# Ledger of designs, part 204: peptides against a protein of PDB entry 6GMG

Target 1, 331 residues: chain A of PDB entry 6GMG
Amino acid sequence: DSDDRVTPPAEPLDRMPDPYRPSYGRAETVVNNYIRKWQQVYSHRDGRKQQMTEEQREWLSYGCVGVTWVNSGQYPTNRLAFASFDEDRFKNELKNGRPRSGETRAEFEGRVAKESFDEEKGFQRAREVASVMNRALENAHDESAYLDNLKKELANGNDALRNEDARSPFYSALRNTPSFKERNGGNHDPSRMKAVIYSKHFWSGQDRSSSADKRKYGDPDAFRPAPGTGLVDMSRDRNIPRSPTSPGEGFVNFDYGWFGAQTEADADKTVWTHGNHYHAPNGSLGAMHVYESKFRNWSEGYSDFDRGAYVITFIPKSWNTAPDKVKQGWP

## One batch from the design tools (peptide; made by RFdiffusion4, then SolubleMPNN)

Design b2_p15_7_s2 (from b2_p15_7, 6 letters changed)
Fold by OpenDDE base, seed 4:
Structure b2_p15_7_s2 (fold): chain B 331 residues (1-331), chain A 15 residues (1-15)
Amino acid sequence: as target 1 above (331 residues)
Amino acid sequence: SNADLINKYGQEAAS
């Protein structure tokens, strides 16, 4: 019950975190301890450490999405999303593969589609695009200059994104970022902003007008990236969870993981920060926990989800919520 | 509703 959600109390600015708990390649802690770490490591604005505000703590209390929310500065819109799908693998497996014992045709097709997505390639595509955007931002002092730089970069790389409409989320993402317009943020200066990445896991079978099988086992045709660009149309993602396949079964509606702007070249060594559920210390779910996972731990996902997207947004360079290096756990 | 803003169920770290 969402009514059980509680905003974590404020933590003193000088309070140091307790050690995180290592668990199967992850570092885990309770939400209040993450707030302590956040204040010590990620809270800096213009180099000045900040206490997490009541508003930020409220955002954080929403769980996995809250981690991305507090670090990106806005609720995720997921408009600029990337993925990688191996069409040849999908077709080949459908043609030559066989359903497992007891597996329905719909279940087989859903599974094959899920397995045809490459999380690492999707992540790399997002990083590639973010890098291009960052180069375009670097010396641009107005949006026009940024867009011109971006088009030039894309042309030089012969990137299909150069053909996107001017109103596309790709080109409009910066102007639609609240922190870009804020005086203490970008102040309408693109060179004060940087591209950052987060990931969303969700269910493909969200169309209520489709078959029950697609809602239970996935829609093989839904949320595929466009060829060449890797862009995923997220407009039909309405946070609808997977339908139960048996009585009493329930699935989570989504999962969010925060990457930011880490420069680690090896994807397997990157750290993803996410939460388990909304903070309900007096409810059945209990206190919210925050996990810092390696890419392998994050990208494996759960049976609740058959899609993963890597989303680009922007934050001011003056924020330290997306440092070049993220240290897993504490100390 | 808040249901659209939160993950409804707890997720635990798996081995």
Scores: peptide ipSAE 0.031, ipTM 0.707, DockQ to the pose 0.095
Fold by OpenDDE base, seed 1:
Structure b2_p15_7_s2 (fold): chain B 331 residues (1-331), chain A 15 residues (1-15)
Amino acid sequence: as target 1 above (331 residues)
Amino acid sequence: SNADLINKYGQEAAS
């Protein structure tokens, strides 16, 4: 019942957060308290603390996607997505493995496919590409210069992304970023922008024309990364949840986690920020909660999802929504 | 359980 969604009220700019609470190894708080933290830590524009605007609070109120939305400045388009898939492992397990007791063949194949994705390698690929992009951005004062720098960087690294079409999301992502064009954002100057990362969990079996088994247990062939580049074609992701496997069972459509531009080299120590559901303090769902999770907690995912993608977008360097270091919880 | 962190009724937002 989406009609129960409420925009959280404004918080005074100088209001300090209450302490976060531990929850399953995560730091957890109610959305209003996250707004307080956000204003103290992430709200800065050109080094100046800002109150979260009504528009931003409205974005945030949408739940897990809202956290990514408010920090990236736009609703996720998910066009530039990366993952890692071990094809040899997949083939070997299908050949030499067998279904578990009570597991159907389709369920077995779906599970093996899910397990053949490497979340850490997918994340590292996205970080690698983001680093290349940031090097291409740093001294480029127009899009042409950025693209030239990007191609040179890719050529030097012998990266397969150098072979992507000029119209590819890889090359068009910057120009399609609203904040790049804003006067108080990038102002069409690539050197004023930086690459950032978020993650999406979703279901592979979204093709309504496919078998019921694929919708219930996953499509082993769907949303695999392209060899060499690691790019995932997200065009078929329509936010369709997993089909129930038993009466009364239901699954959620997606989960989003915000990483930003943390410089922590150890993936296990990186912090991912996400929400549980849309804010409905007077509804059945209750108030929205925000979680700050370590990579292990985030990458575990849920049975609702069998795919994870790591997506690159851009924000102005003047924003502090993607700092080099993120501290879990409060204080 | 960790499953409690994600509600069954996730809301899509308009772009």
Scores: peptide ipSAE 0.029, ipTM 0.705, DockQ to the pose 0.287
Fold by OpenDDE base, seed 3:
Structure b2_p15_7_s2 (fold): chain B 331 residues (1-331), chain A 15 residues (1-15)
Amino acid sequence: as target 1 above (331 residues)
Amino acid sequence: SNADLINKYGQEAAS
């Protein structure tokens, strides 16, 4: 019950975290201890540590989305999302493959579609685009300069994104970022901003007008990336969970993982920060826990989800919520 | 198990 959500208490600015503990190959800790780590490592504004504000603690308390929320500075809009889908593999498996024993046709098609997404390639595409954006931001002191730079960069790379409409999420993402407009943020200066990445796991079968089979086993045609650009239309993602396939079964509506702007070239060594559920220390769910997972652990996801998207947003360079290097756990 | 890492109910917030 969402009514059980509690805002974690403030932690002293100089309080060091307790050691993280291993959990299924991840580093795991309670939310209060993550706040301590966050204040020591990620809280810096203009090089100065900051205590996590009550507002930020409230954002964090919402669970997995809260981790992305507090680090990005805004509730995820997911408008600039990327993925990679192997159409040839999908068609081939549908044609030549067979349902497993006990697997329905709809379940088979949903599974094949899920398996036709490549999480690593999707992540790589997002990183590629983020790099292009960062180059466009570097010396741009107004939005017009940024957009001009972006177009030039895309043209030089013969990137299909150059053909996107000016009103597309790709070109409007910066201007729609609250921290870009803030005096102590970007102050409308693109060169003060940097691109960052987070990931969302969600269910494809969200159309209530579609068949029950699609809601239970996935919609093979939903949330595919556009060829060439890799852009995913997220407009139909309404945070609707997978429908139960058996009595008593229930699924989570989404999962979010924060990557930021790590420079580690090996995807497998990148660290993703996420939470398990909203903070309910006095409720049935219990206290929120925060996990720092390697890409392997994050990208594996759960049976609750059959789509993964990698989303680009922006934060001020003065924030340290997206450092070049993220260390897993504590110390 | 993975079920221990996430609950059945993710919470949404207003933007």
Scores: peptide ipSAE 0.030, ipTM 0.712, DockQ to the pose 0.312
Fold by OpenDDE base, seed 5:
Structure b2_p15_7_s2 (fold): chain B 331 residues (1-331), chain A 15 residues (1-15)
Amino acid sequence: as target 1 above (331 residues)
Amino acid sequence: SNADLINKYGQEAAS
């Protein structure tokens, strides 16, 4: 249980990581060793290496969300989320497809919906939007200038996001970022910030007022991206896991993967950093492990989840938690 | 196994 969670101890600033080990096509290490790597590679503030603080280590100890938390500087709010859904495929498969042998109708519909999401296109949409935002940020020294730039960029690209309300997560995301307002962060200067991306896997069937079948097999209509924008309304994501389909079965409530701001054009070569569970070295779960996975390994997800969202947030450019290039593993 | 990559219960945090 959560009572077993322990904050990893501090690591000396100059301690080098032990080698990562292969784990199902990804690089894997224990959390303390990730802290060592983080201090060597990602800890830099304004070019200076930093020891991970106690607060940061505590954030990290929460598991997969902790990796995103420590690197983004805030607990994920997931308000600016993107996905891609093939509506035509979905409709066609529902109309012309058949449940598999032993598959219920609800299970069939849930599966078809899950399969109608395109993780790569969702990721690409988020990257596209992040790029637009970064261009808008580049020379904007106040929020007004940023918003004006953003609207111009969107207009030039004929992007449907230009029609979003001024109070939408899309336009309000920057002003609602704590690090934007911090003196040692953005200091209210948009040009000191950059857009970054993380991903969340979660379950669609979270509505307790819906049918049991939707909670077990997914809600085909839930958490779809809006046409044109790709925005996903995440307001109903309450971290409720999939309902068991058999006795004794249990599912995870979410998974988070940190991408940051990698510039690798090939999605398959991008690296996603995530944790397995909260750090419980003296508990049944054991020590937290951190994984650095290629996109294929990340995006495949688990049966626990039928949705993947790609979320944009912001960090100061002075942070090195989102470098252009991420190397998998160590050395 | 791949089951070791995630636990059955994820953790939530405040703030």
Scores: peptide ipSAE 0.030, ipTM 0.713, DockQ to the pose 0.311

Design b2_p15_7_s3 (from b2_p15_7, 6 letters changed)
Fold by OpenDDE base, seed 3:
Structure b2_p15_7_s3 (fold): chain B 331 residues (1-331), chain A 15 residues (1-15)
Amino acid sequence: as target 1 above (331 residues)
Amino acid sequence: SAADLINAVNAEAAA
């Protein structure tokens, strides 16, 4: 019952976290202990630790999306999303492959489409773009300067993003970031902001007008990245879960993982922070747990989802929610 | 409702 959600209580600013525990190759802890870690490691504004506010604790309590929410400062809009799709592999497998024993044609096509996405390449594309954006931000003191810098950077790299419309989420993302406009945030100064990354797992078969098979097994044509840019049109993502394929089966609507701005070059060594569900300590779901997973564990996803997108947003440089290095677990 | 969508239930970590 969604009505069982509870906001975690405040933790003293000086309270150190208890040790995380191993959980299937990842670090796991209860939400209150994550708050303790967050206050020690990620809470800093202008170098000063901050107690997680009631509002932030409330955001966090919403589960996996809450982790991204509290660290990015806004509810995810997912407008600037990237992925990588191997069109040749997809076409070849459809042409030369066949359904497995007991697999329907629709299930086969959905599976082949899912397998044609490359999570690592999608992540790398997002990191590449974030780096370009960060260079464009570095010495820009107004939005016009940022946009000019961005266009120059893209031109120098012969990047297809240079052809995007001015109204594209790619160019409008900064101006649409609340913290950019805040006096104590960016204060409309791009050089005070940095690009950060999170990931969303979701279901492709969300079109209610489509066939039941697409809703059950995926829509092979949905949420593909545009060639050259890697941009994914997320406008049709309405947080609709996969339809059951058997009686009693149920799927969740999404998963979010927070990466931030880690500088680790090896994707496999990057840490992704995510939650299991909304905090319901007195309900059937129980207390919210927070996980810090390596990329392999994050990108594996679940059968609930057949799409993964890597999304860019912005936070003030004065925040420490996206440090260069993230240590898994505690201590 | 929008509130229901924000009240997120997501996949739990599994092996």
Scores: peptide ipSAE 0.033, ipTM 0.717, DockQ to the pose 0.140
Fold by OpenDDE base, seed 4:
Structure b2_p15_7_s3 (fold): chain B 331 residues (1-331), chain A 15 residues (1-15)
Amino acid sequence: as target 1 above (331 residues)
Amino acid sequence: SAADLINAVNAEAAA
């Protein structure tokens, strides 16, 4: 029950984190210790450390989404989302493959669809687009200049995104970012902003008007990326979890992972920060834990989810929530 | 409804 959520207390700005180290690609610590780390490493505004505010601590307390929330500065809207789907693989597997023993047709189709998504390629597409956006931002001092630069970059690369409508989330994402408009943020200056990436795992079978089988085993046709652009229409994502397939079975609604703007070229070496659940130290769930996972650990996901999207948003360059290098744990 | 849940309960809690 969400009623037992608690906002973590403030941590002194000079308090160092307790040491923790990665094990099998994942480092884990309690939320309060992450706040300490965050203040030492990620809190900087214009080069100055900041204590995590009460508001930020409240955001963080919501769990995995809270990690993305506090670092991006806004609740995820997921409008500019990318994925990669191998349509040929999907069609071929449906045609030539067969259900496993005891697997229903719907279950088979859902599984095949899930397996036809490539998390790494989806991530790479988002990074590619973010790079283009960052180049467009670099010397643009108003939105018009940014958009012009963006169109030029896309044209030079023969990118299908150049054909997107002006109202597309792709072109409107910057203007719809609150921190872009803030005086201490972008102050309406694109050159003060940078593109950042987070990921969302969720369930495809969210349409309540669809068959029960789709809700249980996935909707093979839902949340596929558009060819050429890789854009995913996220408008139908309402944070509805997978339907139980057996009595007593339950699934969670989503998972969020924060990447930011790491420059590590090897996807497998990138670090994703996420949380387990909302902070409920006095409740049944217990205290929130924060994970710093390698891409392999993150992209593996859970049976709760059959879709992964990589989302681009923007933060001020003056923020240090998206450094070029992220380290797991604390020495 | 689940659609209204902003609070995250992740699979990691169950794992």
Scores: peptide ipSAE 0.032, ipTM 0.719, DockQ to the pose 0.134
Fold by OpenDDE base, seed 5:
Structure b2_p15_7_s3 (fold): chain B 331 residues (1-331), chain A 15 residues (1-15)
Amino acid sequence: as target 1 above (331 residues)
Amino acid sequence: SAADLINAVNAEAAA
């Protein structure tokens, strides 16, 4: 129950975190201890360590989305999302494959669609685009200069994104970022901003007017990336969970993982930070825990979700919430 | 409410 959510108390700025514990290949800690780590490692503004504010602690308390929220500075809008889908694999498996024993046709199609997404290629596409955007941000001191640079970069790379409409989230993402307009943030100077990445796991079968089978087993045609660009239309994502397939079964609405701007070239070595649920220390769910997972652990997802998107947003370069290197756990 | 949509329980809590 949402009424059980509690904002974690403030932690002294000089308090060091306790050691993280291993959990299924991840590093795990309680939310209060993550706040301690965050203050030591990620809190810096213009090189100065900061105590996590009451507002930031409140954002964090919302769970997995809270981790992305506190580090990106805004609630995720998911407008600039990327994925990779193997259309040939999908078609071939549907044509030549057969349902497993006890698997319905709808279950089979949903599973085949899920398996036709390539998480690594989706992540790589987002990183590629983020790199292009970062180059366009360099030495651009107004939005017009940024957009001109971006168009040039896309043209040089023969990227299909060059054909996107000017009103596309791709071109409007920077100006729609609150921290870009803040005096202590970007101050309307693109060169003070950098592109960052987070990921969302969610359910494809969210259309309430669709068949029950799609709501239970997935909509094979929903939330596919556009060919060439890799852009996913997220407008129909309303945070609706998967429908139960058996009595007593329940699914959660989404999962968010924070990547930031790590420079590690090996995807398998990148670290993703996420939470398990909203902070309810006096409720049935208990205290919120924060996980730092390797890409394999993150990308595996859960049966609750059949889609993964990699989303680009922006933060000021003066923030240290997206460092080049992220160390898993503590110490 | 917006708060209900934002107040997330993820799959790790259910696992």
Scores: peptide ipSAE 0.030, ipTM 0.710, DockQ to the pose 0.131
Fold by OpenDDE base, seed 1:
Structure b2_p15_7_s3 (fold): chain B 331 residues (1-331), chain A 15 residues (1-15)
Amino acid sequence: as target 1 above (331 residues)
Amino acid sequence: SAADLINAVNAEAAA
């Protein structure tokens, strides 16, 4: 029950974290210990450590989305999302493949669609775009200069994003970022901001007007990236979970993973930070745990989800919530 | 409501 959510208590600023626990290639700890690590490593504003505020601890307490929330400074809007889908693979498998024993046609099509997404290519596309944006931000002191720089960068790279409408989430994402407008944040100066990345796992079959089969096994046509740009229309994502396929079966609504702005070139070595559920130390779910997973562990996902998106947002450069290097676990 | 959506349970990592 969501009513059991509790805000974790404050941790002393100089308290060092306890060692993380290894778990199947991941590093795991309780939320209170993550707060300790966060204060030592990620809390810095203009180079000064900060105690996690009550508001930030409250955001964090919401689970996986809370990790992204506290580090990005805002609740995820997911407007600037990227993925990669292999249309040829999808068509070929539908034509030449067959359902497994006991698998329905709808289940087969849903599975084939899920398997036609390439998580690594989707992540790479987001990183590519974030790099272009960071170059455009670097010497821009107003939004107009940023947009001009961005268009020039895209033209030089012959990127299809150059053809997006001026009102597209791609061009409007910076101006719609609260921390960009804050005096102690960007202060309307793009050069004070940097692009960061997080990922969301969710269910494709969310349309209530569609067939029951699509809600149970996925909608093969939903949430595909646009050709050339890789942009995913996330407007139909309403955090609706997968429908049960058998009595007693239940699925969760989403999962979020925080990447930030790591510079590690090998995707497999990047670290993704996420939570298991909202913090309920006195409830049936128990205390929230935070996981630091390698890309392989994160991108594997769960049967609850058949879509993964990689989302770009912005934070002030003065924040250390998205450092160039993230170390898994503690020490 | 928006409050209901943010008060979420997500998939628990394998331990």
Scores: peptide ipSAE 0.033, ipTM 0.715, DockQ to the pose 0.120

